# Ledger of designs, part 17: peptides against a protein of PDB entry 4JHK

Target 1, 212 residues: chain A of PDB entry 4JHK
Amino acid sequence: EDYKIQSFDLETQKLLKTALKDPGSVDLEKVSSVIVDQSLKDQVFSREAGRICYTIVQAEAKQTNGSVFRRNLLNRLQQEFKAREETRKRSTQEWVCLVSFICNIFDYLKVNNMPMVALVHPVYDCLFRLAQSDALKNEEEVDCLVLQLHRIGDQLEKMNVQLMDELFNLLRDGFLLQEDLSSMGRLLLLEILEFRAGGWKLSDTAQKYYYS

## One batch from the design tools (peptide)

Design b1_p14_2_s3 (made by RFdiffusion4, then SolubleMPNN; from b1_p14_2, 4 letters changed)
Fold by OpenDDE base, seed 1:
Structure b1_p14_2_s3 (fold): chain B 212 residues (1-212), chain A 14 residues (1-14)
Amino acid sequence: as target 1 above (212 residues)
Amino acid sequence: MDEEIEKLIEEESS
């Protein structure tokens, strides 16, 4: 019921609140743009953004049987995804925010209570990029990678176990063979390797770390 | 290689 939108100005907060309750009365393209823009700046917000987006999608479907918001949201997502390499070059922070946002949309924006098949490959593409040697040496990228796998790894594996195996082969090789990993990066890789091996089950401590 | 999300969404939604 309560959404974390305090980072927006009052006018934008009102816009978002109205979109959640009466989506037909607002410019849903503008709403989607605001959500995406903020998600690209704040990785923490990206988690909330997924929940907000799902709520708006359901509200619009119920009110008008429309999908204007979802269409605009996914169109913008496509644009950002295509430009992901340029984003990464410009700002690691913006890049990990983009990955986080895409993963959270995958997590929350269900269709008939199922993940959108169209998002599976884009999500894997992002995670594979984070698993490359030039990214694994950056602790911020490793943190993002491991965080997403904790949150959606089990769901993503169900969509394509072969790609997940390939991804974790890269992570294993990085852990064992790459020399310029930070101590924390190496620990994170080990933890996620063990996490999957254990059936994607979190301990109480790990749950607080990744979902609090 | 990039995934064409828009095209796949249209196919999935039809």
Scores: peptide ipSAE 0.023, ipTM 0.650, DockQ to the pose 0.439
Fold by OpenDDE base, seed 4:
Structure b1_p14_2_s3 (fold): chain B 212 residues (1-212), chain A 14 residues (1-14)
Amino acid sequence: as target 1 above (212 residues)
Amino acid sequence: MDEEIEKLIEEESS
């Protein structure tokens, strides 16, 4: 398969390509750092990063039964998650990239073909933060929230329906009661409320928009 | 809720 890594320099591209095919021949800690750093800068890449990470994890497991890459990746993810409030205060863009990356890792980095249970609460914590009043007034944060719910909402609900109900109570309150929402923000909240009510089902057009 | 992801992963895989 081809991977979208054109944003990296040629040397880094070579490193990533080698990691995908022969992970034992490269520094997997360095590879994980490069992927995380880029994912925190580029929200579009974070989606591709999930797929790349899954492939490297599978390749390393098959080649050496090792988990060096996954361990380094998740350790870095944990560090960034712990510092999420500081990140949000420093840069909204970096914050939404962090949320996007965590959600995409949840989506792609499965264990035994199942979502990692350990990532459920961190993902919900990020989404709950985006659902607070101070975040809902920022269209960039609303965009991120709605995008993640479109991509992984059905999976998250399957993991914990109670948390999803609580999250959507906040979104409903925001839609109905919050006065400083942008017009687009209000429309996005309404759309995601209806999306869940419809069983998380997308049209072919919407599928292309959110998953391509 | 600030959970240690690595710790939870170890518990999940054990």
Scores: peptide ipSAE 0.022, ipTM 0.644, DockQ to the pose 0.411
Fold by OpenDDE base, seed 3:
Structure b1_p14_2_s3 (fold): chain B 212 residues (1-212), chain A 14 residues (1-14)
Amino acid sequence: as target 1 above (212 residues)
Amino acid sequence: MDEEIEKLIEEESS
């Protein structure tokens, strides 16, 4: 199976490939740190990071019935989540990377093939923050919000429809009432409102864009 | 809320 890790140097690529096949032979704390650090810098990588993390978790569980990688990964995630407001203040780019990473961990790292219940509220907290007026005026944050809802909105709604209704009330109000949205921001909000109303169904073109 | 994500996940998966 191919993984998109060409953005790393050759030494790090080798480390990741080894972790995927034989996690017991590498420093899994170091592997988790490398993945998280890159995910906080590159939003595009966060999708692949989720898939890589899932594979390493499964490989370690099968090999040693251990969870060293997952514990280190989630500990780091917890630290970054707690500091999310400071991150947003420092860098919008790092903030949207953090949100993307949390959402992709939710999407890929499942228990018994189900989303982790413990991540539901943290994910919604991030999306609600992106839906506030001070965030909706920033096109980079709107891009992030809409992208995550396209990828995991249907799963999140199944976990808590009430929170999803509340979130989309904010998005509707932003679309209709907020005056300082960019033209693209308004288009993205309208598109995501219609996407949910249509039952979260993607066209073939949209599938390629969001999942390929 | 800022829950302890790792602890909750471990409890859920055990």
Scores: peptide ipSAE 0.023, ipTM 0.664, DockQ to the pose 0.542
Fold by OpenDDE base, seed 5:
Structure b1_p14_2_s3 (fold): chain B 212 residues (1-212), chain A 14 residues (1-14)
Amino acid sequence: as target 1 above (212 residues)
Amino acid sequence: MDEEIEKLIEEESS
């Protein structure tokens, strides 16, 4: 199976390929760091990173019954999450990459074929931050918010419907009351409000856009 | 919420 790792140098590509098939022979802390670093600057890779991470977790469990990679990955995510306000202040692009990565890990890194409960509140905290007035005025942050809700909104709601209701109350108020939204931002908020109201169901066109 | 994710995982797995 092929993974989208062409953006890395040849040495790092070799490291990642080895981790995918023989995780016991590489430094899994280094592997996790490489994946997180690239995901924090490349939003396109972030989606693939979730799939790569899940594969490595499964490979390590099968080979050594270990969880070293998952531990290192989640520890790094926690560090980045704690520093999220500093990241947002430094770079909107890095901030939306961070949110995207956390959401993609939630989407792919299942435990017993279920979402990790420990990631629910961190994901909601990121989405609530994107739903604040100072973030809603930035189209790049609105793009990120709407994209994540399209990808994992139905899963998140199943984990905590009360938080989802509170989040969408903020989005409704932003759509109706906030004056400094961009035209596209306002359209995106309307679309996501209607998307949830319709039961999180995607059209064929939307399915291709968000998941292919 | 800034609780350590690994701590939450340990509690979830117990």
Scores: peptide ipSAE 0.022, ipTM 0.651, DockQ to the pose 0.450

Design b1_p14_2_s4 (made by RFdiffusion4, then SolubleMPNN; from b1_p14_2, 5 letters changed)
Fold by OpenDDE base, seed 2:
Structure b1_p14_2_s4 (fold): chain B 212 residues (1-212), chain A 14 residues (1-14)
Amino acid sequence: as target 1 above (212 residues)
Amino acid sequence: MDEEIQKLIEEESS
């Protein structure tokens, strides 16, 4: 299995590769920190980060029946989540990276082949924040919101359809009533509204765009 | 909400 970790220096790449194969031989707290830090800088990496994290979790469980990495990862995730408003104020880019990372962890870090229930509300909280008027006017935030809903919307709905209904009520209102949406933002909102209405089904072309 | 989430995350991570 190939992992995209070229953005790290060689020493860190070695650390990550070792964590993937022999997690017991490395500082898993450091590994988790490195992954989170990079995910907060690179939204593209956050997708890969989810897969990497899952692999490390599985490797550690298999090797030592331990969960040191997962504990450290989730602790760091919680810290970042708690500070999400400050992050958003500081940098929209970091904020959308944070949301992307949380969503990707939700998507990949399964427990018994199911999403962690503990992450459902945090994910929804992030998406609801992106659905507020002050966020919908920012195309970067709309991009993030729509991207995440394309990737994990169906899973989230299965976890809590009531929250999804509420979220999409906000999105519909934004689409119809908010005046300061960009043209692309409005198109994206319409697209995601139709996407859910169509049962979260994507064409092959759309699949490549959102899941590659 | 954050405190509740913290507890839940800790439970999931253990």
Scores: peptide ipSAE 0.078, ipTM 0.771, DockQ to the pose 0.747
Fold by OpenDDE base, seed 4:
Structure b1_p14_2_s4 (fold): chain B 212 residues (1-212), chain A 14 residues (1-14)
Amino acid sequence: as target 1 above (212 residues)
Amino acid sequence: MDEEIQKLIEEESS
């Protein structure tokens, strides 16, 4: 299986490849930090990062029955999550990358094929932040919000339907009442409202777009 | 909400 790690230098690529196959032979804290750092810079990579992380977690579990990588990953995630407002103020791009990363970890880093319950509230918190008026006016944040809801909305709803209802109340109000939405932002909000109303069902075309 | 991830880490370390 190929992993999209072309954005890293050759040395780091080797490190990641080794971690994927022989995690016990590398510094897993360093590996986790590299993945998180890149995920905060590249939203496209953040999607791949989830898959990479899952593979490393599984490899370590099989090799040593350990969880060093996951612990380090989650520790860094916690640090970034706590600082999310500062990140947002500093860089919208880094903020949406952070949200994307958290959501992708939620999506891929499952235990016994179940999502990590501890990530549910953090994910919702990020999505709620994106659903605030000051964020909805920013198309980049709307793009992120809608993308994540397309990817993991159905899973999140299963974990907490009340929060999802509250979130979509905000999105509905934004769509109907907020005046400074971009044209595309408004279209995206409408689309996601209809997407959920339709049971989170994707067309083949949409599936490729959001999950490729 | 900010402490859920930390709780998970602690639980996994036990």
Scores: peptide ipSAE 0.104, ipTM 0.772, DockQ to the pose 0.515
Fold by OpenDDE base, seed 3:
Structure b1_p14_2_s4 (fold): chain B 212 residues (1-212), chain A 14 residues (1-14)
Amino acid sequence: as target 1 above (212 residues)
Amino acid sequence: MDEEIQKLIEEESS
């Protein structure tokens, strides 16, 4: 199976490939740190990071029935989540990368083929933050919000429909009432409102865009 | 809120 890790140097690529096949032979704390650090810099990588993390978790469980990698990964994730407001203040780009990473971990790192319950509220908290007026005026944050809802909105709704209703009330109000949205921001909000109303169904073209 | 999340994450990761 091919993983998109060409953005790393050759030494780090080797480390990741080894972790995927023989996690017991590498420092899994270091591996988790490398993945998180890169995910905070590159939003595109966060999708692949989810797949990589899932594979390493499964490999370690099979090899030693251990969970060292998952524990280190989630501890680092929680650390970054707790500091999310400071991250947003420092860099919008790092903030949207953080949100993307958390959402992709939610999407891929499943237990018994189910999302981790512990990540539901953190994901919603991030999306609610992106749905505030001060965030909706920033097109980069709107792009992130809409992208995550396209990818995991249906799963999140199954976990807590009440929070999803509240979130979309904010998005509706933003679309209808907020005056300082960009033209593209307004279009994206309208599209995601219609997407949910249509039962979270993607066209073949949309499937390729969001999941390929 | 954040403390509760930390506890839940640790429980699921163990």
Scores: peptide ipSAE 0.038, ipTM 0.728, DockQ to the pose 0.783
Fold by OpenDDE base, seed 1:
Structure b1_p14_2_s4 (fold): chain B 212 residues (1-212), chain A 14 residues (1-14)
Amino acid sequence: as target 1 above (212 residues)
Amino acid sequence: MDEEIQKLIEEESS
């Protein structure tokens, strides 16, 4: 019922609140733009953004049987995803925010209580990019990678176990072979390897590695 | 991969 939108100005908060309850009375393109823009700046908000987006989608479907918001959201998502390499070059922070946002949309924006199949490969593509050696040396990217796998790894594996195996082969190799990992990065990789091995469930040992 | 999201957009627009 309560959404964390206090980071927006009062006018924008009102816009979002109205969109959640009466989406037909607001400019849903503007709403989607505001949500995406903030998600690209604040990784924490991206989690909330997924929930907000789902609620707006449900509200619009119920009110008008429309999907204007979802169309605009996906259009913006497509634009940002296509430009992901440029974003990464420009700002690591914006890049990890983008990944977080895409993953959270996958997590929350369900259709008939099912993940959108079309988002599976884009999500994996982002995670594979984070698993490359040039990204694994950056602790901010490793943190993002591990966080997303904690959140949606089990769901992604159900969608494509082969890609998940390939991804974790890269993570294992990074953990064992890459020399320029930070101590925290190495611990995070070990934790996520054990997390999956344990059926995507945290053990006491894994918790220590992840939160220490 | 880019095409998959685009396909969703097209389906939503129909």
Scores: peptide ipSAE 0.102, ipTM 0.777, DockQ to the pose 0.468

## One batch from the design tools (peptide)

Design b1_p15_1 (made by RFdiffusion4)
Fold by OpenDDE base, seed 2:
Structure b1_p15_1 (fold): chain B 212 residues (1-212), chain A 15 residues (1-15)
Amino acid sequence: as target 1 above (212 residues)
Amino acid sequence: SYTLPPYTESWSAFL
């Protein structure tokens, strides 16, 4: 299977490929660090990194019944999460990559086929941050917010409908009341409001309207 | 505005 690791140098690609097949033969802390580092710089990779991480987790579990990779990954990710405001201040790109990666990990790293409870609040925290007025005026942040809600909104709502209601209250208010939204940002907010109202589904007609 | 709870727990501890 192709894990979309072309953004890495060849040596690192080999490291990752080895981790995917024989995790016991590599430094899994290093692997986790490399994945997080790249996810913060490359949003395309950040979006897809969850699948890679899941595969490594499964491979290690099957090989040694270990969880070294997952522990290191989550520890590093939590460190980045704790520093998220500084990251946002430094680079909007890195910030939205971080959010995307956290959401992607939430989507893929499931326990007993269920989302990790430990990540529910952190994910909502990220989304609530993106829903603040100072973030909604930035189209890059709105893009990230709406994208994540499209990907994991239904799962998040199942974990905590109250928080989702509160989040969408902010989005509604932003759509209706905030003056410095871009035209596309406002359109995306409207779309995601309709998306949730429709049970986290979008008709083909609506999709063409919002994303043509 | 919404106030989120503090995060003092290790994410890896929930595994």
Scores: peptide ipSAE 0.259, ipTM 0.773, DockQ to the pose 0.629
Fold by OpenDDE base, seed 4:
Structure b1_p15_1 (fold): chain B 212 residues (1-212), chain A 15 residues (1-15)
Amino acid sequence: as target 1 above (212 residues)
Amino acid sequence: SYTLPPYTESWSAFL
């Protein structure tokens, strides 16, 4: 299987490839750190990172019945999460990368084919933060919010429908009442409202309208 | 339906 790790140097690529096949032969703490660091810089990579992480977790479990990688990964993620407000103030780009990575880990890193319950509240916390007025006025934060809801909204709702209802109440209010939304931001909010209303699916007509 | 555990300061505690 091929993984998109071209953004790393060759030595790191080799490290990652080895971790994917023979996790017991590498420093899994280092591997987790490298993945997190890159995911905090590249929002696109964070999607691939989720898949990579899942594969490493599976490989380690199969090889040694261990969970060193997963533990280190989650510990690092939690540290970043705890500092999320500081990150947001420092760099919107790093903040949306953090949110994206947490959401992608939620999406890919399953336990017995089930979502990690420990990540449900953190994910919602991130999304609720993006749904606040000061975030909705920033197009890159709106983009991030809508992207994550497209990717994992249905899964999150299954975990806690009440929180999802509360979140979408905020989005509705933002769409209707907030004056400093960009035209694109307002359009994206409308789209995601319709997306959920349609069972987390878009019709061909809606796809054409919003994204063509 | 799912029952979520209390919010904790240790994500790995639920593994």
Scores: peptide ipSAE 0.269, ipTM 0.776, DockQ to the pose 0.288
Fold by OpenDDE base, seed 1:
Structure b1_p15_1 (fold): chain B 212 residues (1-212), chain A 15 residues (1-15)
Amino acid sequence: as target 1 above (212 residues)
Amino acid sequence: SYTLPPYTESWSAFL
């Protein structure tokens, strides 16, 4: 399989490739740290990171019935989550990377082909934070919010429809009432409102309107 | 501003 890890140096690439095939032969704590660190720098990598993480988890489980990688990964991620407000204050870019990575871990790191229940509230917490007025005025945060809802919104709703209703009430209010939204931000909010209303699918007409 | 309840349990404890 092809994994997009060219952003790492050659030594780290070798480490990751080995972890994917022979996790017992590498320091899986180090591997988890490297993946989290890069995911906090590169939002695009966060999506690939989720897939990589799931593969390593499966490989370790198969090879040794171990869970060293997953344990270290989740512990580190939870630490970052707990410090999310400080991160947001320090760097919007790091904050949206963190949200992206948490959402992608939720998407890929399945347990018995089901989402990790423990991540449901943390994910919603991140999305609700992005839906606050001070975040909606920042296009980078709106981009992140809408992207995650496109990727995992249907799964999240299945886990807790009440929270999703509350979240979208905030998004609707932001779209209708908030004065300092950018034109693109307002367009993105409208699109995601329609996306959910359409059963988490985008009609051909809407696709042309928003993205063509 | 909407706030969610606090979560103190370790994510890795649910493995």
Scores: peptide ipSAE 0.259, ipTM 0.777, DockQ to the pose 0.734
Fold by OpenDDE base, seed 5:
Structure b1_p15_1 (fold): chain B 212 residues (1-212), chain A 15 residues (1-15)
Amino acid sequence: as target 1 above (212 residues)
Amino acid sequence: SYTLPPYTESWSAFL
């Protein structure tokens, strides 16, 4: 039960460790803000952040039957989501971190072992934004799009297959028709098209072709 | 360009 929190200062590390084991003894709003702030700077951390958030949610529920942490976390995420276009304009890196974190929260934070319905449309909206022509020409945005679809595409499709069909129509059009994709971007789009067509998994042959 | 309808409800209201 170790968590990768070495990027934080010692005081913050202590705060996070305490939140994981004794959430009632710390400011859970502060904890949520720290996690969100770091996730918006470090895309690699966002995956770990989802796991950390899940553990804190479970710990608080067990300790006090409370949901203070989750409420504060989702409120902050929704604020960032509402400002997503300005974030994208300011920094592609921050934008893809935001998308990654929202998708990871969707993946890890479930209600009664089910995805949070409230996050379905926001997640799709982020992915649709990444599927627009102005985003597909940016390799960093394509990387993010493909990564999220690898992680949660199957779950999202179960929530709304019509939106997934529409999303992949855009991706197919981008792959076939858009001229200013990078070679790597085009390869990634082809891979994700094949990934869904294969039931959200890669064959051994495809894995070797794309990643070996 | 494709855009989904704006989400106007609070995410935390579904907890």
Scores: peptide ipSAE 0.274, ipTM 0.794, DockQ to the pose 0.763

Design b1_p15_1_s1 (made by RFdiffusion4, then SolubleMPNN; from b1_p15_1, 6 letters changed)
Fold by OpenDDE base, seed 3:
Structure b1_p15_1_s1 (fold): chain B 212 residues (1-212), chain A 15 residues (1-15)
Amino acid sequence: as target 1 above (212 residues)
Amino acid sequence: MFELPEYTEDFSAFL
């Protein structure tokens, strides 16, 4: 078991480790808040946070058949989601971290090995926001968008192919028509268009071309 | 430009 929690102080690391092993012995609301707070600051941790959250959920379920952590986590996530426009205005970095976190929760926090249906529309809403013209001109937002689609696009499409088609219509329009895209942003959009067209896969040659 | 309505459902309501 190797969880990437080195960015936390020792006290918080201990808290998280205890939550992973004995969730009933800690304040799970506090744990959820700590995880969300850090995920909004560190996109790398945001990825790991999904796995951590899943483990805590499973541990609590097995220990007490409870769901306190998951409820608190999703409640906080909902709050951050509702405030996403304010977050975006304040900090692009926090915004892309939020999107990353929501996507990672979607990826890891499965119920009976299935994605939570309740997260489908929030995820799409975030991705659609990243696909708007004012976001596509920002390379950091394009990076986030493309990264999430690489990670969960295939799963998300299975949940709602119509929304995925609409999303990619925006991406195609951005690639073809938007004038203030960076060269890298345009390249990334082309790559993700090709990625989906190839069944959410890329050839080794294409991979090298886009990410050399 | 496509405008998506804001999602307003409570995540925790589905637990």
Scores: peptide ipSAE 0.029, ipTM 0.626, DockQ to the pose 0.713
Fold by OpenDDE base, seed 5:
Structure b1_p15_1_s1 (fold): chain B 212 residues (1-212), chain A 15 residues (1-15)
Amino acid sequence: as target 1 above (212 residues)
Amino acid sequence: MFELPEYTEDFSAFL
């Protein structure tokens, strides 16, 4: 299987490739740190990172029945989550990368083909933060919010429908009542409201309207 | 610096 790691230097690429095939022969803490660092800078990579992380977790479990990589990954994720407000204050770009990474880990890092229950509330906390009025006025944050809900909204709802209802109440109020939304932000909120109302599916007509 | 205890993976417990 091919993984998109060309953005790393050759030494790091070798490290990642070895981790994917022979995780017991490398420093898995270092591997996790490299993946997290890049994911916090590149939102596109965070999607690939989720897939890479899952593969390393499975490889380590098969090789040694260990979970060193997963523990280090989640510990780093917890640290970044704890500092999320400071990150948002420092850089909107880094903040949305953090949210994207947490959501992608939730999406890919399954245990026994099930999402990690421990990540449900942290993911919702991030999405609720993006749904606050001070975030909804920023198009970059709205883009992130809507993207994550498209990717994992149906899974999250299955984990806690009450939180999803509360989240979408905020989004509806933002769409209807908030005055300083951008035109694109307002359009994206409307789209995601319709997306959930349609059972987390977008009709062909809506697809053409919003994205053609 | 904190770490997850070996007996739990409760992410929210450390947040």
Scores: peptide ipSAE 0.032, ipTM 0.669, DockQ to the pose 0.138
Fold by OpenDDE base, seed 4:
Structure b1_p15_1_s1 (fold): chain B 212 residues (1-212), chain A 15 residues (1-15)
Amino acid sequence: as target 1 above (212 residues)
Amino acid sequence: MFELPEYTEDFSAFL
């Protein structure tokens, strides 16, 4: 498999590659910290971090039946989640990276091919925060919101359709009623509304229209 | 798939 770790220096890349193949030979707490730190700074990496994490989790389980990496990863994630409002106030970029990372972990870090139930509400909490009026006026936050819903919306809905309905009520209201949306933000909201209405998929024509 | 150890930390405590 090809892991997108080009944003790291060569030494860190080597560390990660070693963790992927032989997790027992590295400090897994350090590895988890490096992954989280980079995910909070690099949205491109944040998108792929879940897959990397899953591989390390599987490798450690196979090698030692251990879960040191996963525990450290999720503990750090909890810490960052707890501080999410402070993060948002400090840096929109770091905030959307955090949301992206949490969603990516939800998407990839599965147990017995099922998502971690404990992450469902935290993910929804992040998405609901992005759906508030003060966030919808920021195109970067709208981009993040729509991107995550494209990635994991169908999975989240299966976990809790009521919360998804409530979330999309907010998005509909934002689309219809909020005056300070950017034109692109409004377009993205419309697209995601149609995306869900179409069963979490779009026709080729619609896809080209919204993302050409 | 490998059987993963159960994670016991309660993430809901942070909501």
Scores: peptide ipSAE 0.030, ipTM 0.621, DockQ to the pose 0.098
Fold by OpenDDE base, seed 2:
Structure b1_p15_1_s1 (fold): chain B 212 residues (1-212), chain A 15 residues (1-15)
Amino acid sequence: as target 1 above (212 residues)
Amino acid sequence: MFELPEYTEDFSAFL
C-alpha cells in the first residue's frame, strides 16, 4: 500500500495521498495533471504512476461511482499522444517517458481485469514509431521499446496479434538490415525477438546472457 | 518519414 512519491514536494505528496484515500476531497484534475507531468519527466515514476492511477480510479469509483480522475487522466494522455511527434522532436527523453507512461496506464488501468480496448491502437502506434528506422538507431528509444514489450507485449498480442506480427517484422528487419544500429541496440532487438518467440518468457540462461 | 497507421485511434471511448 506504499507508493513511491518521494520525488514530489511535501504538499503534492499530501495531495496524492489524500487522492488515494479520499478522492472526493481533492481536485482530481490537478491530481491527474501532476501525475502526468511527473511521468513525462521521470520514466521510473511512470511505472508507479500506473499503479497510483488505478488506485485512485478504484477509490473514486467506490466513493462516488465517479470517473473524474480517469476522464481527466485520459484526456491529458490523449493530448500528449496527439503531440507525440513534436515531443519527440523536442526531447527524446520526454518522448520515451510519454510512451512509457501510456504503456503503464494500459498495463494498470484495467476494467474488470481487462485492458482498455481504446488504448490498444495508441499503444501500438507508439511502439510502431519506436520501431521505425530513425528511432531504432537511438539507443534510448530502443531501450524504451524493448522495456515496454517486456512489460505488456503479451497483453498487447492478445488484443491484436496481427499488429504484433507487423511490429516484430519491423524489429526483425531492423535487427538484420539496419546498418546504423548500435551493438547494444542490436542485442536488445535480438533479445526481444527471442522473448516473444519463447512465449513472452525469458529463461534464466537467456537472462544472464543479455543482461549480466 | 513516419506516417500514422490507418488504425490510429484516440482515447475517446473511455472519456
Scores: peptide ipSAE 0.029, ipTM 0.611, DockQ to the pose 0.501

